# Peptides against a protein of PDB entry 7RZF: the designs that were tried, part 26

Target 1, 358 residues: chain A of PDB entry 7RZF
Amino acid sequence: PFQEEHLKQLYKIVPIKDIRNLYVTFPIPDLQKYYKSNPGHYLGHLIGHEGPGSLLSELKSKGWVNTLVGGQKEGARGFMFFIINVDLTEEGLLHVEDIILHMFQYIQKLRAEGPQEWVFQECKDLNAVAFRFKDKERPRGYTSKIAGILHYYPLEEVLTAEYLLEEFRPDLIEMVLDKLRPENVRVAIVSKSFEGKTDRTEEWYGTQYKQEAIPDEVIKKWQNADLNGKFKLPTKNEFIPTNFEILPLEKEATPYPALIKDTAMSKLWFKQDDKFFLPKACLNFEFFSPFAYVDPLHCNMAYLYLELLKDSLNEYAYAAELAGLSYDLQNTIYGMYLSVKGYNDKQPILLKKIIEKM
Target 2, 358 residues: chain A of PDB entry 7RZF as posed
Amino acid sequence: PFQEEHLKQLYKIVPIKDIRNLYVTFPIPDLQKYYKSNPGHYLGHLIGHEGPGSLLSELKSKGWVNTLVGGQKEGARGFMFFIINVDLTEEGLLHVEDIILHMFQYIQKLRAEGPQEWVFQELKDLNAVAFRFKDKERPRGYTSKIAGILHYYPLEEVLTAEYLLEEFRPDLIEMVLDKLRPENVRVAIVSKSFEGKTDRTEEWYGTQYKQEAIPDEVIKKWQNADLNGKFKLPTKNEFIPTNFEILPLEKEATPYPALIKDTAMSKLWFKQDDKFFLPKANLNFEFFSPFAYVDPLHSNMAYLYLELLKDSLNEYAYAAELAGLSYDLQNTIYGMYLSVKGYNDKQPILLKKIIEKM

## One batch from the design tools (peptide; aimed at target 1 H41 L68 G71)

Design b2_p14_4_s1 (made by RFdiffusion4, then SolubleMPNN; from b2_p14_4, 9 letters changed)
Fold by OpenDDE base, seed 4:
Order: sequence, then C-alpha cells, then structure tokens
Structure b2_p14_4_s1 (fold): chain B 358 residues (1-358), chain A 14 residues (1-14)
Amino acid sequence: as target 1 above (358 residues)
Amino acid sequence: EERLIVVGPVKKLK
C-alpha cells in the first residue's frame, strides 16, 4: 500500500498516443468483502454522474473536460484505489488544479448531503436489471471471467456478486468518503506537452515521466474546498424499469411488421417479439416533411435543428442510458428519423420528453 | 521504487 511519502504526489506522464488525461487517485481499504453493499460503486455512481448538477456537467460547461469516470479499482490484496479519471481538453490541461478543486467541492457536497438510501436503491435496481436481462456472452470469454472471479467470491454467489446489492451501508460510504481527501491524493497528468520536460523513465515500458510533490498551498486550497452551489445530487432516475411483463403473443402475430394503423397523417407498423421474449421494444418514427430536403438551406436548417434538439435532450440521455434506454435522432431525405430502444416500461416517458423538446 | 501505476480506463460501471 502507499505510505504517506507516496501521497500528495503529481506525476507528469508522456503518452505514446496524443491523449490528455487526468487521474486523481485515492488509496482506499479493500472493499471486496463489502461487495453486497459496494460503497465504492455508490460513490462512483454519484461522482461519475453525467446529469445536471454533476461534476462532469460543470467541468464540461467550462470546456475543461470531455468525459469523466469515477470508481473503485483493484490494487493488490488488502487495498484498493478510488480513481476519478477525466479526458482533458487543451484548455482543461491548463486548469488541472481548478478541475481537482471542483472534484473536492463535489466530494464536499456528498459529505454535506450524507449517504442517500434512495441512491443506493437505484444502484441496486439498475444492477438487478442488468443481471436479470444480461445478454449471452461468448462461452470462452464468460468461462474465463467466471474462473477469475472465483478467487474473490463464494461459489454460490459467483454469478451474482458483481451485480446484486443487498445492504445499504452508510457507514462504509462515509468511510470511503473520508479517504477522498486532498492529503491522500495522487495526481497523474498524461499529455504529450510534457515531452522533453521529464526526468524519469519507467522501467518496463520506457514511459517518460516527472514526479513532483504537490505544493502545500495547493493541498490547502483543495482542503478549503467550499460548497459549490452548482453541484446537486442527481434527481431520481425515472427511466429505471419496474415492469418486466412480457405480453403473450397475439393470435394474429405475423413474422413481419403488420400495418395496424393507416391514416392520412400516420402509418403504424407493429411486430411483436416472437424470438427473444424480452421486456424491450424498438420504437422507430419517420417524420415526413416536404421542406426538410427541398434545398441546401432547408437541409442545413434541419440538420441544425436536430443538433440543437440533441443538445436539449442531454439532460435525459445519461439517465436513460443507465436505465437501458437509448434514443437516436437523424436527418433523412424525407425529414427526420427518431428511434427509442430499450425496456418498454419507461419508453413512453423518454418519448414524451423527446416530443416535448421538439 | 515507486511503481508508476498507469491507471487504465476504469470501465464505466453501467
């Protein structure tokens, strides 16, 4: 495990590929024994959240970060890491200290709000859905994975242990949050901009890097992270499916889509699932407009409209994706195409929100 | 010797 001398360190790393990444790493206790409560997943879900008031949303609004991932990572026996990883913009590379300040402001928000049982319940429900409706994997890959995880979980739980949450443990969430402090941080910045500015070479891969102590003034700045009023806990995920009923096959079920509605304004084709028997649907809408492709101006206006519409839907996209829903919006020569896919239970909610933004 | 832990991409917990 890292000792105190290994904390408050900054690594500047030269990549082979042109990438800009920030890794903010905290040593944490081994959470493997707590897999039934999985406090690291709870914190990863919140810190890695992409919705309004999230860490990513604020960092994206500043143009500093493209993507964010938060979560636990295995170390060796007896310790783990909690890692916040971001893909940096060129501008974000200039604002690393401020990005990390925002991380600590968000962590401070999580401390101020305390552990939320409803958030745990959402994680539990999402994981239960993911387990229940898990796709068939290639046998070779699946067997190899299961053989690996047999080292960590009881034989009876080996199939469920990565998915099924059982116990809300606010004490363990607080314990992990208490490790996410500036005094416990290890920072790695990966950028080609450090080429020729490094003094060390990694033994195994020849990776060039520089190691520096993080200045005490910077640590103190992060320790004094205030509550940023832009940070909010996510709203409840309304897209989490609760109904998994599979309707019986219709007596007149056809192997092909049947025309079930024909009007001057709409045609509706329907095909029931006769193969997979999943509580999922694919809703596909073709909107016809004689104006969408009449000339280059209208074509570009229709394109711009869809890009603006997609941007306006970003608030729902992440929550829908977590719940196993997806949408797609495309321009066509006839007008616009909309697809909504995933669990059928909450598709009407997502569809309604899309149509209200249109 | 401090092993440079190259943090690979953390899989988004879906």
Scores: peptide ipSAE 0.011, ipTM 0.368, DockQ to the pose 0.098
OpenDDE base, seeds 1, 2, 3, 5: peptide ipSAE 0.000, 0.010, 0.000, 0.012; ipTM 0.353, 0.367, 0.384, 0.393; seed 5 fails the geometry check

Design b2_p14_4_s2 (made by RFdiffusion4, then SolubleMPNN; from b2_p14_4, 5 letters changed)
Fold by OpenDDE base, seed 5:
Structure b2_p14_4_s2 (fold): chain B 358 residues (1-358), chain A 14 residues (1-14)
Amino acid sequence: as target 1 above (358 residues)
Amino acid sequence: SEELKTVGPVKELK
């Protein structure tokens, strides 16, 4: 475990690749025994959320961060880490202290709201869906994985333990949140901008780095992180599937898409799944416009329209993705293509939102 | 995203 002397440290690391990354790391207790409640997953879900009022949404709005990953990571025996990792823009590299302040403001928001049972239930439902419809892994890899996790889980639970949440434990969520403090932080900044400014070399890979203590004034600034009114808990994910009914194959099911509707304004083809028997569908729409490809101006306008439409749908994209729904929007020479894929139960909700933004 | 499983061991900056 890190001693106090290893906390409040800043590492400036020179990468081989041209990358700009920030790692904000907190030592946490070993949560392995709490797999049924998985408080680190609950916090990772919220801190790593990409919806409106999320940490990423605000940092992205500042132009400082492109991507954010938050969650627990296995430590050595008897401890773990909670890590917030962000991909930094060039501007974000200049604002690392302020980025970390925003992280602590979001963590302070989570403390102020307290543990939410509905968020736990969404995590439970998402994980149950992921378990139920898990893709077939390669037998050798799967067996090796299962053999490895037998050290951590009862034999009876070894298949379910990584997925199925059973217990809402607000006390454990609060316990982990209490470790996410500025006094417990380890910061690593990865950038080529530190080339020639390092004083140490890592023994195994020859990675050049500099270690410095984070100034007490900076720690105090982060300790005094206020409630930023831009941060909000996610809204309830309306895209989480609840109906997994597979309709029986129709007796007259065609091996190819059948034309089931033909009108002056629309043609509809349908093909029932006769192979996979999954509660999933693919909805594909081609919209025809005589203006889509008439001249370069109309082509560019059609492109700009789709980019604006995609941007306007970004508020739903992450929640849909978490729920195993996706959409795709493309320009065609005839107009526009829309695809909606995933669990069929909530596809009408996503499709409605897309149409309302069009 | 929560996919920290792939973040390399920030551990071994001992």
Scores: peptide ipSAE 0.033, ipTM 0.551, DockQ to the pose 0.082
OpenDDE base, seeds 1, 2, 3, 4: peptide ipSAE 0.028, 0.023, 0.028, 0.023; ipTM 0.545, 0.508, 0.546, 0.519

Design b2_p14_4_s3 (made by RFdiffusion4, then SolubleMPNN; from b2_p14_4, 8 letters changed)
Fold by OpenDDE base, seed 2:
Structure b2_p14_4_s3 (fold): chain B 358 residues (1-358), chain A 14 residues (1-14)
Amino acid sequence: as target 1 above (358 residues)
Amino acid sequence: EERLITVGPVKELK
């Protein structure tokens, strides 16, 4: 485990690839025995959230970060890490201290709100759905994975332990949050901009790096992170499926889509699933407009319209994706194509939101 | 996004 002398360290690392990354790492206790409550997953879900009022949303609005991942990582026996990793813009590379300040402001928001049972329930439901409808893996990979996890979980739970949450443990969430403090931080910045500015070489991969102590003034700045009023807990995810009923196959089910509605304004084809028997659907819409592709100007306007529409839907995209819903919007020579895919239960909600933005 | 960070320079910093 890291001792105090290993904390409050900054590593400047030269990558082989042209990448800009920030890793903010905290040592945490071994959470393996708490897999039924998984407080690290709860915190990873919130810190890694991409919706309005999230850490990523604010950092994107500043132009500093493209992507964010939060979560636990195995260390060795008896300890783990919690890591926040971001993909930095060129501007973000200049604002690393401020990015980390925003991380601590968000963590402070989580402390102020306290553990939320409804968030745990959403994580539980999402993981239960993911387990229940998990795709078939290649037997070799699956067997090797199961053999590995048999060291960590009881034999009876080995298939479920990575997915199924059972117990809401606010005490454990608070315990992990208490470890996410500036005095416990290890920072790594990965950028080619450190080429020729390093003094050490890593033994195993030959990676060039520099190690520096983080100044006490910077640590104190992060310790005094205020509540940033832009940070909010996510809203409840309305896209989480609750109905998994599979309707019986119709006696006259055709192997091809049947025309079930024919009007002057619309045609509708339907095919029931006769192969997969999943509580999923694919909704495909083709909108026809004689103006969409009549000339280069209209073509570009139709393109711009769809890009603006996609941008306006970003608020819902992440929550829908977490719930196993997806949409796609494309220009066609005839007009516009919309696809909505995933669990059929909440597809009407996503579709309604798309149509309301159109 | 929430995920286990298994690959990256953090292993080298142990």
Scores: peptide ipSAE 0.017, ipTM 0.441, DockQ to the pose 0.108
OpenDDE base, seeds 1, 3, 4, 5: peptide ipSAE 0.017, 0.000, 0.016, 0.019; ipTM 0.459, 0.393, 0.449, 0.436; seeds 4, 5 fail the geometry check

Design b2_p14_4_s4 (made by RFdiffusion4, then SolubleMPNN; from b2_p14_4, 7 letters changed)
Fold by OpenDDE base, seed 1:
Structure b2_p14_4_s4 (fold): chain B 358 residues (1-358), chain A 14 residues (1-14)
Amino acid sequence: as target 1 above (358 residues)
Amino acid sequence: EEELKVVGPVKELK
């Protein structure tokens, strides 16, 4: 376990690849025994959220961060880590202290709001869906994984323990959140910009690094992180499927799409699933416009329109993806293509939002 | 994203 001397440390690391990453690491207690409540997953869900008012949304708006991942990581027996990892822009590499300040402002927002049972319920529902409709894995890989996790979970629960949440434990959420403090931080910055500026070499991999103490003034700045009014809890995810009914195969079901509607303005083809029997659908729309590819100007305008449309849909993209919905928008020589895929229950909601933005 | 695919040198900071 890290002693006090190992906390408040900054590591500047030289990568082999041209990457810029920030790792903000907090030592936390071993949460393995709390897998039924999984307080680390609850916090990872919120800290790693990509929707409006999220940590990532604010850091992206400043041009400092491309991606963010937050969650628990196994350490050795008896301790874990909570890690916030971001992919840094070149500008973000200059603003690491401010990025970490925003992390602590978001964490302070989570403290002020307290544990939310509805957020836990969404995590529970998402994980239950993921478990119930999990794709078949390669037997060799799956068996090896199961053999590994048998050391951590009861035999009766080994298949469900990584997915199924049972207990809302606000006390454990608060306990983990109390460990996410500036006095308990380890910071690692990974960048080639530290080449020739390191004084240590890691023994096992030969990784060059420099270790520095984080100044007390910087720690104090992070400890005094205020409530940033830009940070908000996510809204309820309207895309979480609740209906998983599979309609019986029609007697006249064809192995190929059948034309079920033919009009001057539209053709509709339908094929029922006869193979997978999943509560999923694929909706594909081809929109025809004689103007889409008539000249270079119209082609570029159609491209620009689609990029702006995609940008305007970003607010829904993450919530839809979490719920097992995806969409794709492409320009074609005839106009545009839209695809909506995933659980059929909430596809009409996503489709409606796409059409309302068009 | 919630899954820390910590693919990087942090595995080396033991």
Scores: peptide ipSAE 0.014, ipTM 0.442, DockQ to the pose 0.075
OpenDDE base, seeds 2, 3, 4, 5: peptide ipSAE 0.013, 0.000, 0.006, 0.013; ipTM 0.422, 0.412, 0.433, 0.441; seeds 2, 5 fail the geometry check

Design b2_p14_5 (made by RFdiffusion4)
Pose (drawn by RFdiffusion4):
Structure b2_p14_5 (pose): chain A 358 residues (1-358), chain P 14 residues (1-14)
Amino acid sequence: as target 2 above (358 residues)
Amino acid sequence: SAKSKTSGESFHED
C-alpha cells in the first residue's frame, strides 16, 4: 500500500492523552513464506536488544529515550511492515533527526559485519529448550491459536511453528537488511504540542495531523557517513540453562505448602512440585513497612524509588528475561513486592543481585 | 507513569 508518492514523509499527530512517541516505518515484502530461516526475527533480535553497548542503552545515555521496541509488524497477506517505535522525553522531542540518525548508525554498524553464526545457533537453542519444556495449555484459546495458524503450515508442523529452526541462510538476512534504507522511511511523530498547527483532519475518527515531507537535506544527512557511535554487538549469554534435572520427592511430601520457618523476621511456605515435573520454580516475596503509605509523599517516593531500581537494573537483567527467567518488582499499599519465576538453574544469582541492588 | 519494556519480537496488525 505504500506507493512512492507517500514515502519519505513525516507526520505530526495530536493525541488526547499526553504522550510523546516516534514511529519509524519501513515497508518490506512478505516473509511468511520463509518460516524456516526467519530473517525478520534475526533483525528484531539485533535491533530491539537492551544491554551493554546497544541501540537502547546509548539513547538512555544521552537522556532522550525511556525504551524502544524493534521487530517487524505483519499486515494482511502479500505485504509486511518493519517498525522501530520509540517514546520520548521532554528534550527528546527536540532532537528527532538525531535519534533517527543514530538508528541508521546502528543499522549501518550491523550492515558492515552482517550475519552472525553464533547468534543464530544461540537463538535456535533457546527456542528448542523453550519448546522442550513447553508448559501445559488452557484448552480454550489454545485450540483457537492452532486453528489460527492452521491455514499457513502443513499438518506435521502445526505445533512446531516458530519454535524449531533448520537453517541459517545469510542471504535473506542480507536481503531484509538492505530494504532498511532512508529512501524507504515513513516517520510519524505523536506530540500534544501541535494543537493549533494542524490543517488536515481525519474523517473516520476525527484526529488531526500534518504533512511535513522531509526535505532532502536530512535524507542525505542520514545515509551519507555512518561509522559508529559507541555501539557493540551483544556478548555471550550466561543465563542460558544447563540443569534440567527433576529433583526427587522427599519423605515429607505434603499436598499443600507448609509453614517451615516462623521467626519474628520472616516466614516461608514451601511445596515440592508433584504434578508438573518441569525443571523450573517460582519464588515470591512481600516486604512490609509501616512507612510506605503514611501520607501522599511517602506513598509517592515508593513508586519513584522502585521505578528507578527497575530503570537501573533492566540493563543487567534483560538477558535473564530473554533466557526464561522473569522477575517483577512493584510496589503495593502495605509494602513492596517481588516475584522471580522461571528455569530452576539461575534463581540465586538473579535474586541475590536484585537484593544487593535494592 | 508506567514505563514500558523493550522487545524485538514480531507482531500482527489488528

Design b2_p14_5_s1 (made by RFdiffusion4, then SolubleMPNN; from b2_p14_5, 9 letters changed)
Fold by OpenDDE base, seed 3:
Structure b2_p14_5_s1 (fold): chain B 358 residues (1-358), chain A 14 residues (1-14)
Amino acid sequence: as target 1 above (358 residues)
Amino acid sequence: GPRGKSSGENFKLP
């Protein structure tokens, strides 16, 4: 258990690799006994969200952060951590205090809105999908994993306990939110910019670091984090599959793609799955344009167009990914390629969103 | 995104 002397500390760490990372860590109680409600997962889902009005969306809009990961991590016996980790830009490295302020503003927004049962239900549904379609683990790995988790879960629940959300516990969500406070924070900044500015060496790996107390003024600034109107709860994920029906194999099913539509403007090939029997499809679109590769200017314009299109789709990409959908957009020498992959049920929704942005 | 189980931090902070 961290003593008070270990709280409100800033660690400046020199990495071996050229990386810029911020770790904002909070000690939390052991939540293992609450696996049926998993309040740390609920908070990790929201804090780690990448949609509009998310913490990441705002920090990206400032040019300070590239990626964000939020959630619980196991500690030693009897405690856990909640960690918010971001990949910093060069500019973000100069704004670490303000980045952390935005983290506390988002946490304050979560307190103000209170626990949302619909968000819990969404997490439950996502986990149910992940459980239903989990890849077969290697037998040795699977048995070792089961043996490990038998220490924590009843035998009857050991197969489902990692995925099954059963109980909405707003009280436990609030309890964890109450631990996400500036007075409980440990901050680590990882950057080569600290090279030659460290005074300590870590005993295990020889990592060079400097430890500093976070000034009380900075702690107070974070304690006084107001509601930032840029932060919003995510909208309902429209991409979560609900229909998992597998259509029977057609009698005319070919082992190769068959041409099912041939027009002046389009050709369509189809192959039914004859092997995996999953409620998944892969939609591939190749677009041909005589202008795509006609000269260097058009090539650059086509590249920039796809980069802008991808950027405009980022709001959906994360929600789709959580729901087991993905898309890919690439330039080709003849035009562009679009792929939509994943569960069949909501692919038309994602495809429509893509086309509406094109 | 949400933190997965396997995010091994390669440094032990004291």
Scores: peptide ipSAE 0.069, ipTM 0.733, DockQ to the pose 0.092
OpenDDE base, seeds 1, 2, 4, 5: peptide ipSAE 0.068, 0.048, 0.067, 0.054; ipTM 0.731, 0.712, 0.733, 0.719

Design b2_p14_5_s2 (made by RFdiffusion4, then SolubleMPNN; from b2_p14_5, 9 letters changed)
Fold by OpenDDE base, seed 5:
Structure b2_p14_5_s2 (fold): chain B 358 residues (1-358), chain A 14 residues (1-14)
Amino acid sequence: as target 1 above (358 residues)
Amino acid sequence: SPIGKSSGENTVLP
C-alpha cells in the first residue's frame, strides 16, 4: 500500500515515443471480492463516458484532451488503482492543473447525483450482451486466461464472473468514489517536453523522470472543486439490444443478395444470414447524386456536408458503440455511402437518428 | 479494466 509520502506526488516522465499523456491515479481497496457488483466498472463507465456532458466531452471542447480512459486497474496484492488517463494536446499539456480540476468537478458531480441503479442496469445489460455474443477466443489463450482467473472466482462462476453483474451495491460505489480525492492522488505527466529537466532514472527501463510534491495550494484548489454545470450524467442508452430473436431461414433463401424492391428511386437487395446465425445485420445505403462529383466545388461541399453530419452524430456514436452498433459515412464518386452495423434490434433507432440529422 | 476507447499501449507507470 502506498504510504502517505507516496500520495500527492507529481511525476514528470520522458517517453521514448512522442506522446503526451496524463495519468491521474488513486489507490483503492482490492475490489475483486465485489465482482458481482463491480463498483469500479460502474465508476469507469461514467468517468470514461464520451457522450454529451461527459468529462471527455468538456475536455475536448477546451482543446486539451483527445481521448480519455477511466477505470480500475489491478495493483499489487491487496490493492487496486483507479486511473483516469487522457491523451493530451499541446495546449492540454499547459493546462494539466485545470484538466485535473475538471476531473474532480466531474467526480463531485457523481457524488452529488449519488449511485444510479439504472446506470448499473445498463452496465449489467451491456455486459450480458457481451457475454452472450462473445467471439470465440483462441483455445490456448482462453484456457490460460481461465486458469489464471480460477484463483479469483468460484469454479462455477469462472466463465461468467467477468461479465455478469448481479448486485447493485451503492455502498461500494460510494466507498470507491470516496477514494477519488485530491489527498489520495498520484499524477504522472508523460511528455518529451521534460527531456533534460529530469533528475531520476527508473531502474528497470531507464525511464527518465522527475518526482515533485504537488503543492498544498493545488491540492486545496482540487478539494474545492465546485459543481461544473456542463457536467451531466449520460442519458439512458436507447441502443442497448433487448430482442435477440433469430428469424428462421426463408425457404427461398438465396446464397446471394436478392432484389426485393425495385423502383425508379431505389433498389433494395436482401440476403438473410445463412452462416453465423447472429441477431446482427448490416445495412448499407448508397445515395446517388449527379452533383456529388461534377466539379471540385461540389466535391468539397459534399465532403464538408459529411464532416458536419458526422460531427452532428457524435452525440449518439458512443452510446451506439457501447451497445454494439456502428455506423460509417463516406463520400463516393456517385454520392454518399452509409453503413449501419451491429445488433439488428436497435438499428432502426440509430438509422432514424442519422436520417433526422441529414 | 479501464473503460473508454483504448487507443494506446498501456504505458506501465512506474
Scores: peptide ipSAE 0.022, ipTM 0.665, DockQ to the pose 0.164
OpenDDE base, seeds 1, 2, 3, 4: peptide ipSAE 0.019, 0.018, 0.021, 0.020; ipTM 0.653, 0.651, 0.665, 0.665

Design b2_p14_5_s3 (made by RFdiffusion4, then SolubleMPNN; from b2_p14_5, 8 letters changed)
Fold by OpenDDE base, seed 1:
Structure b2_p14_5_s3 (fold): chain B 358 residues (1-358), chain A 14 residues (1-14)
Amino acid sequence: as target 1 above (358 residues)
Amino acid sequence: SSRGKSSGESSVLP
């Protein structure tokens, strides 16, 4: 376990690859015994959220961060870490202290709102869907994985323990939140900009680094993190599937798409799934416009339109992806292509939102 | 595992 002397430390690390990363690490208790409630997953879901009012949304709006990952990581025996990892822009590398301030503002927001049972229920439902419709793994890899996790879970639960949530434990969520404090922080900044500015070499890999104490004034600044009114809890994920009914195969089902509608303005082909028997669909739309490819100006306008449309849909893209829905929008020589894929239950909701933004 | 995008385990954390 890290002693007090190992906390409030800043590591400046020189990477081999041209990467810019920030790691904000907190030592936490071993949460393995709490797998049925998984408080670290709850916090990772919120801190790593990409929707409106999220930590990532604010840091992206400032041009400081490209991606964010939050979650628990295994440590040595008997303890874990909670890690917030961000991919930094060049500008973000200059604002690391302010990025970490925003992390603590978001954590303070989570403390002020307290544990939310509905968020736990969404995590439970998402994980149950992921378990129920898990793809077939290669037997050798799967057996080796199961053999490894038998050390952590009862035999009866070994198949379900990584997925199925059973217990809402607000006390454990608060316990982990109480460890996510400035006094418990370890910061690592990874950038080539530290080349020639390091004083230590790591023994095993030869990684060049510098270790510094974080100034007490910076720790105090983070301890006094106020409630930033831009941070909000996510809205309920409307894309989580609830209906998994598989319709029986029609007696006249063809191995190829059949034309089921033919009009002056539209053609519709349909094929029932005869192979996978999953509660999933693929919706593909081709929109025709005589203007889409008439000249270079119209081609560029059609391209810009799709990029703006994609940008306007970003607010739903993450929630849809979490729920196992995806969409794709492409320019064609004839106009536009739209694809919507995933669980069929909530595809109409996503499709409606796409069409309303078009 | 929280389904944050699998950032490859860069073993770079000391």
Scores: peptide ipSAE 0.013, ipTM 0.578, DockQ to the pose 0.109
OpenDDE base, seeds 2, 3, 4, 5: peptide ipSAE 0.009, 0.011, 0.011, 0.011; ipTM 0.566, 0.560, 0.570, 0.579; seed 5 fails the geometry check

Design b2_p14_5_s4 (made by RFdiffusion4, then SolubleMPNN; from b2_p14_5, 9 letters changed)
Fold by OpenDDE base, seed 4:
Structure b2_p14_5_s4 (fold): chain B 358 residues (1-358), chain A 14 residues (1-14)
Amino acid sequence: as target 1 above (358 residues)
Amino acid sequence: PPLGKSSGENFRLP
């Protein structure tokens, strides 16, 4: 367990690869015994959220961060870490203090809103979907994984313990959130820009680093993190599937797509899944426009249109991805191509949103 | 596990 002397520390680390990363880490209690409520997953879901009003959305809007990961990590025996990791832009490397301020503003927003049972329920439902439809692992790899996790879970629960959320524990969420404070922070910045500026070498890998105390003024700045009005809790994920019914094979099911609708404005081909028997569909749309490729101007306008459309759909992209939905938009010589893939239940909702943005 | 897409090298913090 880290002593107070190990807190409020900044590590400047030289990577082998040309990478820029920020790790903001908090020592937390061992949460393993709370796997049924998994408060670290709840907080990781919110802090790691990519939708509107998220931490990542704000940091991206400033051009400081490309990606964000939030969650618990195993420590040594009897403690864990909560880690917020971001991929830094070159500009973001200059704004690390402000990035961390935004992290604490988001954490303060989570304190102000309190634990949300509906968010827990979404995490539960997402994990249940992931468990139900997990790919078949290679038997040897799976057995080795299970053997490893048998040290942590009862034999009866070992297959499900990583996925099943059973208990909403707002008290545990608040307990973990109370550990996410500036006085409990360890910061690591990974950048080649620290080459020749380090004074220590890590014993195991020879990693060059410098350790510095974070100035008390900076800690106080983070402690005084106010509510940033740009930060909001995510909206409910409307894309989470609830119906997993597999429709029976049609009697006249062809091995190839059959033309089931032919009109002057639309043709529809349908192929029922006869192989995988998953509650998934692939919707593919080809839109034809006589103007799409008539000249270079129209080609560029069609390209710009799709880029703007993609940008306008970013608000749904993350929620859809979490729910096992995806979409793709491409220019074609005849117009545009849209695909919607994943669980069939909420595809109409995603499709409707795409069409409303078009 | 941490949620989100990490491209980072697994640094063990000392």
Scores: peptide ipSAE 0.021, ipTM 0.592, DockQ to the pose 0.143
OpenDDE base, seeds 1, 2, 3, 5: peptide ipSAE 0.014, 0.013, 0.019, 0.019; ipTM 0.582, 0.582, 0.593, 0.583

